# Peptides against a protein of PDB entry 6NYY: the designs that were tried, part 20

Target 1, 212 residues: chain A of PDB entry 6NYY
Amino acid sequence: KHFEQAIERVIGGLEKKTQVLQPEEKKTVAYHEAGHAVAGWYLEHADPLLKVSIIPRGKGLGYAQYLPKEQYLYTKEQLLDRMCMTLGGRVSEEIFFGRITTGAQDDLRKVTQSAYAQIVQFGMNEKVGQISFDLPRQGDMVLEKPYSEATARLIDDEVRILINDAYKRTVALLTEKKADVEKVALLLLEKEVLDKNDMVELLGPRPFAEKS
Target 2, 212 residues: chain A of PDB entry 6NYY as posed
Amino acid sequence: KHFEQAIERVIGGLEKKTQVLQPEEKKTVAYHQAGHAVAGWYLEHADPLLKVSIIPRGKGLGYAQYLPKEQYLYTKEQLLDRMCMTLGGRVSEEIFFGRITTGAQDDLRKVTQSAYAQIVQFGMNEKVGQISFDLPRQGDMVLEKPYSEATARLIDDEVRILINDAYKRTVALLTEKKADVEKVALLLLEKEVLDKNDMVELLGPRPFAEKS

## One batch from the design tools (peptide; aimed at target 1 D106)

Design b2_p15_1 (made by RFdiffusion4)
Pose (drawn by RFdiffusion4):
Structure b2_p15_1 (pose): chain A 212 residues (1-212), chain P 15 residues (1-15)
Amino acid sequence: as target 2 above (212 residues)
Amino acid sequence: SEFLERFEERVEEVK
């Protein structure tokens, strides 16, 4: 047990128990984190989940703890299910509320950087072609693009087609599983954390083979 | 809305 609290502390950050939220804020954060939990539960190639919390941990209001699959060859489908898990947060607080918040900002930086990487860096696109470029990092102040402007126009169009296909795939997921999202978040308001076991108590066994 | 402004300020405070 003392080891599992260390794995979580290094990955997650400091865990602020006293930084309370408003009752209308905890209701939002629970529906946001349930989106990450249920979409990560029903997708095939998404990571196995360990723990979902609504307690503020570091630069965040909620926290999700995943077990990333050690694999060296990501396919096209294995990256879409990672994107559809990340976008699940905005989708759940949009189905239930209609209002969208600024809490999904870091969820959208991961979606954006995992879309340029498929199109620009890997060869995962038809319109741009099988061309690889050295994509700048965050600490790399980009001087000029290694390609034209019409190509940049072609890239940012395809990123918008890619994320809005990931968005629609997740909206079609958390409406079919709309009641299961509500089951998860209502326990998150009661018990501020959910292990894997009490998600099996809610949702039954996960319907995919998972190696632990 | 008043909620969104308050919620944004809370997110910035936590960060």

Design b2_p15_1_s1 (made by RFdiffusion4, then SolubleMPNN; from b2_p15_1, 7 letters changed)
Fold by OpenDDE base, seed 1:
Structure b2_p15_1_s1 (fold): chain B 212 residues (1-212), chain A 15 residues (1-15)
Amino acid sequence: as target 1 above (212 residues)
Amino acid sequence: SEFEKRFAERLEKIR
């Protein structure tokens, strides 16, 4: 418990006890985080869930904590599952509310970054080809691109395709597991914080072998 | 679990 609290503080910051969400916002956050949690639960290559919370901390209104694997090499399939997990919150909002919010901005940024990295750093796209170059860092002034404008357009198109495919995969998954998303969201609204054991009680054992 | 104990220090992100 003390160790978990320490990790939570380091990663998530201090709990914002003074920040009160409106009931509708809190509901949105609950379903958003439930989407992440359930997607991560049913995707083989997602990181193991440790904790999901709708208590505001630091910059976030809610969060899910995952234990990263000691892995340095990722397959395209693994990266896809990670993208789907990251899209889980946005997809959940769409499924349950028929609307999208600004709450997924950081998720979309992460997914976009991953998609670009797969295509232009890891050479994982057949149309773009087996190329690898560094992406601009935040604040870097890119004077010249190492590729043509036609290639730039192709990259952008293939990024959109990859993200859309991940999105559709996530929609299919969370639609199938819609009842599970709702169960998690409702329990979050009650308890505000869930751990792995709560998820097991609610959804059953995670359907993938754990190296525990 | 042993897995969780071994890699707990690598928890670097939340979402």
Scores: peptide ipSAE 0.029, ipTM 0.548, DockQ to the pose 0.023
OpenDDE base, seeds 2, 3, 4, 5: peptide ipSAE 0.024, 0.027, 0.028, 0.025; ipTM 0.552, 0.535, 0.593, 0.564; seed 5 fails the geometry check

Design b2_p15_1_s2 (made by RFdiffusion4, then SolubleMPNN; from b2_p15_1, 5 letters changed)
Fold by OpenDDE base, seed 2:
Structure b2_p15_1_s2 (fold): chain B 212 residues (1-212), chain A 15 residues (1-15)
Amino acid sequence: as target 1 above (212 residues)
Amino acid sequence: SEFLKRFEEKLEELR
């Protein structure tokens, strides 16, 4: 319990209990987080949320995902499902509210970063080929790209395609599971914080074997 | 990033 809390603190920051969300904002956050939660639940290669929360944390909305430190290798399928889970909040907002909020900006950034990493670092794109280049870190001088301008355009196009595919996949999933998203959202509005047991009660057992 | 902006625009088209 203490270890989990410590991890949550490191990943999500300290809960800002003093921040009062307006009712409409709270609703938006609930459906946003429900989107992440449900996507993680029904995507085989996604890591489900250990904790679903609408309590504001540091820079992020209140969900905690812990990636096991022991996994150093990811398949393309795993990365795709992770992207979909990350898009789950945005997609949920679209399905239920027909609008985009700023709450998804960080998620989009993460998805974008993942897509570039797959294509540029991991060589996971057939058109671009088996190339690996270091992505500039935030704040690093963008050194000259080690590839042609034509390749740069190709990379950008393929990144867009990958993200769009992930988005479509997420839309399909959460549309199918719309009722489940709503169940989770409504319970979040009531309890503010959900654990794995709450998710099992709402959605049934996760349809995939737990990774040991 | 310019890419992110374009991505957001494209997401809007998917509505």
Scores: peptide ipSAE 0.017, ipTM 0.587, DockQ to the pose 0.044
OpenDDE base, seeds 1, 3, 4, 5: peptide ipSAE 0.014, 0.008, 0.015, 0.018; ipTM 0.457, 0.403, 0.518, 0.445; seeds 3, 5 fail the geometry check

Design b2_p15_1_s3 (made by RFdiffusion4, then SolubleMPNN; from b2_p15_1, 6 letters changed)
Fold by OpenDDE base, seed 5:
Formats: sequence, C-alpha cells, structure tokens
Structure b2_p15_1_s3 (fold): chain B 212 residues (1-212), chain A 15 residues (1-15)
Amino acid sequence: as target 1 above (212 residues)
Amino acid sequence: SEFLKRFEKKLEEIR
C-alpha cells in the first residue's frame, strides 16, 4: 500500500485537494476518463488498465494508471491501438455531449507526435517511404528541413490521414461500446476511483489474455 | 506472478 501510494504521488503529483471541480466539469472528466478506459479495455495492444481516477492531481483533472509491457519495439498495429486509446477521451465527449472541450489538448498532442514519429522516424508509411529523421524538439530552430517542400506536404497529408483513421476507429469502437462507457462514467462519479476489478465487474473480463 | 506485476513499470498518465 505504501509503495503504490508513493508511485501514485511521483507520477500524479500531490493530490491538490484544493481544486474542487464543478459538478458539470466532474461529469465531463468522468466521461472523458471512461472513454480512455473502455477503449483500452477492448483494444488488444493497449496496455492493461490498473486504475482510473477523476480526483484532480497536479495539473490533471483525471488520470489513469496502466501496466506497461516491457517492450522496446512497437509494431504499427500496436501504435495504432495506443493512438485510439489516447483519443478515447475526446471521442467519449463527442458521443455523450456533442461538444469538444480543451481537456483533450494533451491527448491530441500525443497522438500528433506519434503519427509524425511513425511516418518520419519509423518509416511506417508506404507513400512517404522508408525515411527516418529526427523530429525537431520544442525550441529547436529548424533552419533546414532534410526533405523537399513536396515531401513536407506529403508528410502532413499522411499524418492527417493516420490521425483521422485512428479517430474513426475510436468512434466506431466507443459507439459500439457506448453502454459500457456510460457504466464506467457513472461508477466513476460515484466512487471517483476504479481499479481493474471494478472494470471486470462492470464489463466482464478483458477479452484479451494478459500475457503473464 | 502478482509480485512481478507490482514491479512492472507502472505508467500513470495524467489526463
């Protein structure tokens, strides 16, 4: 218990007991986190969910804890499922509220970064080809691109296609599992924190065998 | 083992 709490503090920061979310904001966070949780539950290559919380910590309004696989290499399929899981919060908000909030900004940033990395670092796009170059870090003045303007446009187009495909996949999944997202969101509003056992009770066992 | 799972790098994503 003490070790788990210590890890939670290191990753989530100190519980800012001082940030009282308005009821409507708390509802939005619950459905957002439920979207992530359910997407991760039904995507084969997503990391197993350990804990999901709508208790604000640090700068975050909610958080999820996952058991990462000790892997150093990722397939294109694995990266796609991770993108879909990351989009789960935004998609849930769209499905249930018909509106988009700023809460998904960090998720969109992560998805965008992943898409660019797949295309320009890992050579995973057939149209762009097997190219690999370092992405500019925030603050690096990219004086010269290692590729033509035509290639730059192609990269941008293929990034948008990849993100849109991941978004559509996530919409399809969470629309199919809409009732499950609702169940998780409602239970989050009641308990504020859910673990893997709560998810099993609500949704049944995860359809993918945990690799022991 | 439940024990090894505890040592697996827990990633907490703040969202």
Scores: peptide ipSAE 0.029, ipTM 0.541, DockQ to the pose 0.023
OpenDDE base, seeds 1, 2, 3, 4: peptide ipSAE 0.026, 0.018, 0.017, 0.020; ipTM 0.527, 0.491, 0.617, 0.645; seeds 2, 4 fail the geometry check

Design b2_p15_1_s4 (made by RFdiffusion4, then SolubleMPNN; from b2_p15_1, 6 letters changed)
Fold by OpenDDE base, seed 5:
Structure b2_p15_1_s4 (fold): chain B 212 residues (1-212), chain A 15 residues (1-15)
Amino acid sequence: as target 1 above (212 residues)
Amino acid sequence: SEFLERFKKKLEEIR
């Protein structure tokens, strides 16, 4: 128990007991986190869910904790499922509330970064080709692009296509599993914290064998 | 602790 609490503190930061979410905000967070959790549950290459919480910690209003696979190499399919899981919160908000909140900004940033990395670092796009260059770090004045302006436009277009494809895949999945997202969100509002066992009781066993 | 930092690197948080 003490070890788990220590890990939670390191990951989530100090519980800011001072941030009382309004009931409507807490509801939004519950459905957002439920979207991540359910997307991760039904995507084969997503990391297994360990814990999901709507208790505000640090700068976050909620979080989901996953056990990453000890792998150094990722396939295109694995990266796509990770993108879909990351979009799960935003998609859930769209499905249930018909509105977009600022809560998904960090998720969109992560998805955008992943899409660019796939195309320009890992050479995973056929139109752009097998190119690899370092993405400029935040704050680096990229004075010279290592590619033409035409290539830059192509990269931007293909990034948008990849993100849109991941978004559509996530919409399809969470629409199919809409009832499951609702169940998880409602249980989160009641318990504030769910673990893997709660998810199994609610949704049944994860359809993918945990690779030991 | 170095252990907690290593563990943090092995965990993904989706917020």
Scores: peptide ipSAE 0.019, ipTM 0.479, DockQ to the pose 0.027
OpenDDE base, seeds 1, 2, 3, 4: peptide ipSAE 0.009, 0.015, 0.021, 0.022; ipTM 0.461, 0.475, 0.455, 0.610; seeds 2, 3, 4 fail the geometry check

Design b2_p15_2 (made by RFdiffusion4; failed a check: the pose's geometry)
Pose (drawn by RFdiffusion4):
Structure b2_p15_2 (pose): chain A 212 residues (1-212), chain P 15 residues (1-15)
Amino acid sequence: as target 2 above (212 residues)
Amino acid sequence: SDDVENYVEEIREAF
C-alpha cells in the first residue's frame, strides 16, 4: 500500500485535500472525471484504469490514474482510442450541462500534440502523404516551417478532421453509456476516490482482456 | 504542463 501511494505521488503531484470547491464546481469536476473513467472503461485500446479522484491534485481539480501499456508500436486505432479517452472529459460535461468549461485545456493540448504527431511526424494520413518532418517540441522556439504554406494549410485542415472525428466518436459513446457516467460521478461526489474494484462493482468486469 | 510533456514523449518513444 505504501508503494501505491508513491507511484501515485510521483505521477500525480501533491494532493490538496483542503482546497475545497463549490458544490456547483464539484458537480462539474465529477462529471468531467467520469468522462475520463467511463470512456476509458469501454474503449478497447485505451489504458487500464487504476483510480479516479475529484480531489485537487497539483495543477488540476480532478485526477485520473492510468496504467499505460508498455508497447513500442502504436497503431492508428490505438492512438484514436487514446484521443477518444482524453476528449471524454469535455464530452461528458457537455451532454449533462450544455456549458463547456476551461477545465479541458490540458486535455486539448494532448489531443492537439497527438494529432500533429500522426500527420506531420508519422505517416498516418493520406492527404499529406507518407512524409515525416521533425516536429518542434515545447522548448523549441520554431524559426520557420520545413515545408510550404499550402502544406501547413493542408495539415491544419486534417487535424480538424481528425479531432472532430475523435469528438463525434466519443459523443456517440457517452450517449449510449450516458447512464453509466452518472453512476460513476454520483459516487465521486460521495466517495472522493474510486478504485478499480468499486468500478467493477458499478460497471461489472471490463469487457476486454486486460493484462495486469 | 508536465503531463503534456510526458505524454508527448511517450508517443514519440513508442516508435

Design b2_p15_2_s1 (made by RFdiffusion4, then SolubleMPNN; from b2_p15_2, 11 letters changed; failed a check: the pose's geometry)
Amino acid sequence: SREVEEFFERLLRSH

Design b2_p15_2_s2 (made by RFdiffusion4, then SolubleMPNN; from b2_p15_2, 11 letters changed; failed a check: the pose's geometry)
Amino acid sequence: SDEVERFFDRLLASR

Design b2_p15_2_s3 (made by RFdiffusion4, then SolubleMPNN; from b2_p15_2, 10 letters changed; failed a check: the pose's geometry)
Amino acid sequence: SADVERFFQRLLESR

Design b2_p15_2_s4 (made by RFdiffusion4, then SolubleMPNN; from b2_p15_2, 10 letters changed; failed a check: the pose's geometry)
Amino acid sequence: SDEVERFFERLLNSQ

Design b2_p15_3 (made by RFdiffusion4)
Pose (drawn by RFdiffusion4):
Structure b2_p15_3 (pose): chain A 212 residues (1-212), chain P 15 residues (1-15)
Amino acid sequence: as target 2 above (212 residues)
Amino acid sequence: SFEEELDEEMEEFWE
């Protein structure tokens, strides 16, 4: 047990128990984290989940703990299911509330960087073609693009097509599974953490083969 | 909206 609290501390950050939220904020954060939990539960190529918490941990109000699959060859479908898991947070607080918050900002930075990487860096697109470019990192102040402007216009169109196909896939997921999202978040308001075992108590066994 | 936030994140990526 003392080892599992270390794995979480290094990955997650400091865990602020005293930084309380308003009752209308905890209701939002629970619906946000349940989106990450349930969409990560029912998708095939998404990571196996360890623990979901609504306690503030580092630069965040909620926290999700995943077990990333050690694999060296990501396919096109294995990257869509990682995107449809990340976008699941905005989708759940949009189905239930209608209001969208600024809490999904870091959820969108990962979707954006995982879209440019498929199109620009890998060859996962038809319109741009099988062309690879050295995509700048965050600490790399980009001087000029290694391609034209009409190509940049072609790229940013395809990223919009890609994310809005990942968005619609997840809206079609958390409406079919709308009641299961509400089961998860109502326990998150009661018990501020959920292990894997008490998610099996809610949702049954996960319907995919998972190696542990 | 969601599309406006996406556009802002794409613009900031190139900065």

Design b2_p15_3_s1 (made by RFdiffusion4, then SolubleMPNN; from b2_p15_3, 6 letters changed)
Fold by OpenDDE base, seed 3:
Structure b2_p15_3_s1 (fold): chain B 212 residues (1-212), chain A 15 residues (1-15)
Amino acid sequence: as target 1 above (212 residues)
Amino acid sequence: SFDDMLDELIREFWE
């Protein structure tokens, strides 16, 4: 209770200073966030949704808050579902508007980073093999890659394959659940903020048991 | 550490 109240106070204080979105922009954000929310709802290994909002905060036009799993180890399946959830906003925009916006740029960056990490750091790709290289951190001099140019090309190709697979999975899911995305988006436009209970009311109980 | 890399990846995804 105290933690939720503290978060609400911090959140409430930040809400008053934000620019009002134009109606068309607000609609785009609503469908974008609905895409994330619905993808997360129906992906088993995605983190449970706690809150979704289209109220601008800082540099973000909307956000979804998830309950992080208290885990330090992730499976390939978990990382894939996270990638799909991250792509949910972009995919929703494509399904409903036939276009993508700059709002998905950060999501694409995150997905790209995750894909590279899986292949280069975690050795999760059979073609590349069981290799683990440190990715250059932001600000580190681009040290020479510890692998050949041929390996670099292979990595790039496998990254694209992984991202495309995640994208296709997300498209299939949100196309199947298109009506649910619409319901969430419309309710977001009405309430601006949704919680887990709102999602249960709209979509029914999440089909996956909450991992305690 | 592997844990630090995961944490950084997670933070970048959720910040």
Scores: peptide ipSAE 0.015, ipTM 0.530, DockQ to the pose 0.045
OpenDDE base, seeds 1, 2, 4, 5: peptide ipSAE 0.019, 0.021, 0.021, 0.035; ipTM 0.608, 0.631, 0.623, 0.592; seeds 1, 2, 4, 5 fail the geometry check

Design b2_p15_3_s2 (made by RFdiffusion4, then SolubleMPNN; from b2_p15_3, 6 letters changed)
Fold by OpenDDE base, seed 5:
Structure b2_p15_3_s2 (fold): chain B 212 residues (1-212), chain A 15 residues (1-15)
Amino acid sequence: as target 1 above (212 residues)
Amino acid sequence: SFDEMLDQLIAEFWE
């Protein structure tokens, strides 16, 4: 719900045309969004890109819009690719600028939430086992963890491993595709908005069959 | 570092 709402808010956010980004900020956003876009392009289980924009909408300085799969069930592989796509912006900033912005931190938060959900809600970790419990909602007093301190530590460790794996995968991908990230970023700086056709023209056809 | 940020996020997650 929160992730969907966040996406809906990003999609539905009124274009605050009023925030003029400084040229350097705009450049950072372009490379950030290019990282997301390229990661999504070359990850099989990532949602297909519909639109990428560096025009500020709401609180976001840029966004990538993806065709939401009307999919209610996700595999571990799908969730991993989604994590990698989410890390794409951060990794792009790191590759090109050697630094990350606060926007990249928000993406890491989303990845962290996803990792916890995989391990403690979906039972997708063999070490932790088939446990499923509701994650604390923001603002809910975590009164009692339904597991021991030892289990909590194990969960945290496995979350860290999962996120690091996704990060390394994303670094490897975007390093390999660095030239593609640059192409997308430069075109974003020119057009401010790209669609799927622009991506095809730049990168060639997406190497995965469209699950239409 | 990425790891330090992650540690912080993990800590905050349980807060």
Scores: peptide ipSAE 0.272, ipTM 0.848, DockQ to the pose 0.786
OpenDDE base, seeds 1, 2, 3, 4: peptide ipSAE 0.212, 0.028, 0.257, 0.244; ipTM 0.820, 0.679, 0.846, 0.837

Design b2_p15_3_s3 (made by RFdiffusion4, then SolubleMPNN; from b2_p15_3, 7 letters changed)
Fold by OpenDDE base, seed 3:
Structure b2_p15_3_s3 (fold): chain B 212 residues (1-212), chain A 15 residues (1-15)
Amino acid sequence: as target 1 above (212 residues)
Amino acid sequence: SFDDMLDELIKQFWE
């Protein structure tokens, strides 16, 4: 109990009790967070869901908390599932509302950064090859790219392909699980906060064994 | 937040 509360305090920050979301905004957030939660539930290499909330905290209107795996090495498959989970909110909004909100901008940025890292830093793309370049850190002078313009174009193309693949995978998954996304979203609108037990009650046990 | 967690994860990729 104390450990969970400590994690909630560290990760969740102070509940901004002062921001009252409009009903339509709250609905959008609920479906957005449900998209993340359901994607994470049915993706094998996604981190286990601990908590999902539509209570505004810090800069976010909602959040999903996951148990991070104690690992420093990630496979291409793991990174793909993480990308899909990250896209889950945006994809859910598209499926249910036919529109994308600004709330998904940070998710898209993260997916883009992950895709570039996979191709440029980790050498995970066959067309680009086994290369590793340091990406400029935020605030570092954009040093001249250590590769040709032709290579830059190739990298950009392969990044788009990877993101589109992750997007399509997420669309397929959440379309198949559309009823589950709806159930989670509706329960979020009722309870505002869901835990792992709520998800098990709604969706059944997660189909993947928790790596002990 | 999920965003903060991902930022931390991304930081782990950049660190």
Scores: peptide ipSAE 0.015, ipTM 0.555, DockQ to the pose 0.061
OpenDDE base, seeds 1, 2, 4, 5: peptide ipSAE 0.016, 0.016, 0.008, 0.009; ipTM 0.549, 0.545, 0.514, 0.528; seeds 1, 2, 4, 5 fail the geometry check

Design b2_p15_3_s4 (made by RFdiffusion4, then SolubleMPNN; from b2_p15_3, 5 letters changed)
Fold by OpenDDE base, seed 1:
Structure b2_p15_3_s4 (fold): chain B 212 residues (1-212), chain A 15 residues (1-15)
Amino acid sequence: as target 1 above (212 residues)
Amino acid sequence: SFDEELDKLIEEFWK
C-alpha cells in the first residue's frame, strides 16, 4: 500500500480533483490508456501492469502504472517491448479515432529517445557498431559529434528502422486485440481506475508467467 | 503521418 502510493506520487503527482475532463477528452484518455494497458498485457517483456487510471494527476490526463522490475540491465527484446507499450496509446487513438493527441506525440518522443539510447549508448545495433557516447542533454550545446556526418546519418536511419519496427509490431498487436482495448476503455470510463485483478477478470490471465 | 512526425523528431534531436 505505501509503496504503491509512493509510486503513484512519483509518476502521477497529486490527483488534481479540480481538473474535470470533458466527456470526449475523457473518452480519448480512456482509449489511450487502454492501448498502453493491453499492449503491456500481451507483450512478454513488458512490465506487469499495476494500475491504469484516467483520473487526471499533475501534468498527465491518465496513466498506466507498472510494477517496475528492480532491473538495472535490459535486453534489446525488453527495450523493444517497452517501446511497443509506450506506443500503445498512440496506436489505440489511431485505431479508434483516426487522429492522435499531443499525448501520443509525447510518447513518440519518448520512444525516439529510447531508440537513440539503444543505438548510441548501449551499442545494440550491428550496423552502427559497438559505439558508446553520451546523448546530447537538453540545453547543452551540441558538442562536436565524435563521429562523421555519414555515421550520424546511419544512426538516424537505424533509429527510424527500430521505431518503425516497434510501431508496426504495436499496430499488429492492438489490431488483433482491438476488442480487448475497447473492453478496457469502456471499463475505465465506468470505474476510472483499474488494477491487475480487473484486467484478469476482463481479459483472462496474462499469458506470461510472472517471473517472480 | 507517423513517418513525417518521426522525421521532425529526429531532426530536432540534434539541434
Scores: peptide ipSAE 0.539, ipTM 0.941, DockQ to the pose 0.736
OpenDDE base, seeds 2, 3, 4, 5: peptide ipSAE 0.521, 0.521, 0.526, 0.519; ipTM 0.937, 0.938, 0.937, 0.937

Design b2_p15_4 (made by RFdiffusion4)
Pose (drawn by RFdiffusion4):
Structure b2_p15_4 (pose): chain A 212 residues (1-212), chain P 15 residues (1-15)
Amino acid sequence: as target 2 above (212 residues)
Amino acid sequence: EELLDELAELKDELE
């Protein structure tokens, strides 16, 4: 048990128990983190889940703990299910509330950087073609693009087609499973953390083979 | 435990 608190502390950051939220904020954060939990639960190639918390941990209001699959060959479908898990947060607080918050900002930086990487860096697109470019990192102040402007126009169009196909796939997921999202977040307001075992108590066994 | 707190603080700074 003392080891599992260390794995979480290194990955997650400092865990602020005293930094309380308003009752209308905890209601939002719970619906946001349930989106990450339930969409990660029902998708096939998404990571197996360890723990979901609504306690503030580091630069965040909620926290989700995943077990990333050690694999060296991501396919096209294995990257969409990682995107549809990340976008699940905004989708759940949009189905239930109608109001969208600024809390999904770091959820959208991961979606954006995983879309340029499929199109520009890998060859996962038809319109751009099977062309690979050295995509700049965050600490790399980009001087000029290694391709034209009409190509940049072609890339940013395809990223908008890619994310809005990941968005619609997740809206079609958390409406079919709308009641299960509410089951998860109402326990998150009661018990501020959820292990994997009490999610099996809610949702039954996960309907995919998972190696642990 | 202190080393883990330092690693957790570094992690917060990275974010």

Design b2_p15_4_s1 (made by RFdiffusion4, then SolubleMPNN; from b2_p15_4, 6 letters changed)
Fold by OpenDDE base, seed 3:
Structure b2_p15_4_s1 (fold): chain B 212 residues (1-212), chain A 15 residues (1-15)
Amino acid sequence: as target 1 above (212 residues)
Amino acid sequence: EEELKKLAEERDKLE
């Protein structure tokens, strides 16, 4: 018990007991986190969910814990499913509220970074081709791009296409599973924290065998 | 005991 609390403190910071979310914000967070959880549940290559919480910790309003696989090589399909899971919160907000919030900023950043990496580091885009170069680090003056402005525009276009494809896939999934997202969100509002067992009770066993 | 590497993702940052 003490060790788990210590790990939670290191990862989540001190539960600032003091940040009481307004009921409407708490509802938004619950549906956002439910979107991630359900997307991760039904996407084969998403990491298995361990815990989801809408208790504010540090700067985060909600969080999820996953069991990462020790994997060094990722396929394009795996990266797509990870992108879809990451978009699950934003998509859930759109489906249920018809509005988007700033809560997805970090998710969009992650998705954007992944999309650029797939195209310019991993050579996974046929139009751009088998190229690999380092993305500019934050703060480095990108002095000389190793490619033309025409190639830069092509990269930007293909990144947008990839993100939009992931977004559409996530919309399709969470629309199909809309009732499941609502079940998870409602239970989050009641319990504030769900684990894998709660998810199994709500949704049934995850349809993908966990590689033991 | 395979230390279950738990990755926590923080979401919905407070402005």
Scores: peptide ipSAE 0.041, ipTM 0.687, DockQ to the pose 0.138
OpenDDE base, seeds 1, 2, 4, 5: peptide ipSAE 0.022, 0.024, 0.024, 0.019; ipTM 0.598, 0.607, 0.613, 0.574; seeds 2, 4, 5 fail the geometry check

Design b2_p15_4_s2 (made by RFdiffusion4, then SolubleMPNN; from b2_p15_4, 7 letters changed)
Fold by OpenDDE base, seed 5:
Structure b2_p15_4_s2 (fold): chain B 212 residues (1-212), chain A 15 residues (1-15)
Amino acid sequence: as target 1 above (212 residues)
Amino acid sequence: DEELEELARKRDEEE
């Protein structure tokens, strides 16, 4: 109990029991988190879900806990699946509500950072080529970019293509699994917190072998 | 246990 609470505080922040979400907001959060959970369930290279909650913590309205893989090297395919999982919340909102909210801001930031890193740090884009540049850290003087304005425009275009491809992949997946997203969202609205066992009961065993 | 509590405390101080 104390250990689980400590983990929850580390991951989610302090439980804000005083933040009563409006029923419509709570519904939006449930479908958002269900989108992440289901995307992560059916994407091979996503981290396995440990816990998902719609109880507000810290600055977040919901959170999911995943078992991190002890992995130091990532393929392009692995990074794509991680991007798709991260987009799962936004995509779920679009599929179920026909609208998007500000709740995906941090997800979009993570996806954007990953896309830039793939293109300008990992050399994973054929048009940009085998380049590796340090991304300016927050607070570093934007020193002269080691590339031309034309290269900067190319990078920006290829980042958008990569993110859009991940988005389309996520839309296809969660559209196929729409009934599963609904099941998870409805159970979240009832229980507020789900674990891996709840997901197995709802969706069946995860189709990927657990790397024990 | 102590390391997680310390991490939790540090996060609580940042909020």
Scores: peptide ipSAE 0.033, ipTM 0.599, DockQ to the pose 0.280
OpenDDE base, seeds 1, 2, 3, 4: peptide ipSAE 0.005, 0.006, 0.007, 0.008; ipTM 0.450, 0.442, 0.454, 0.447

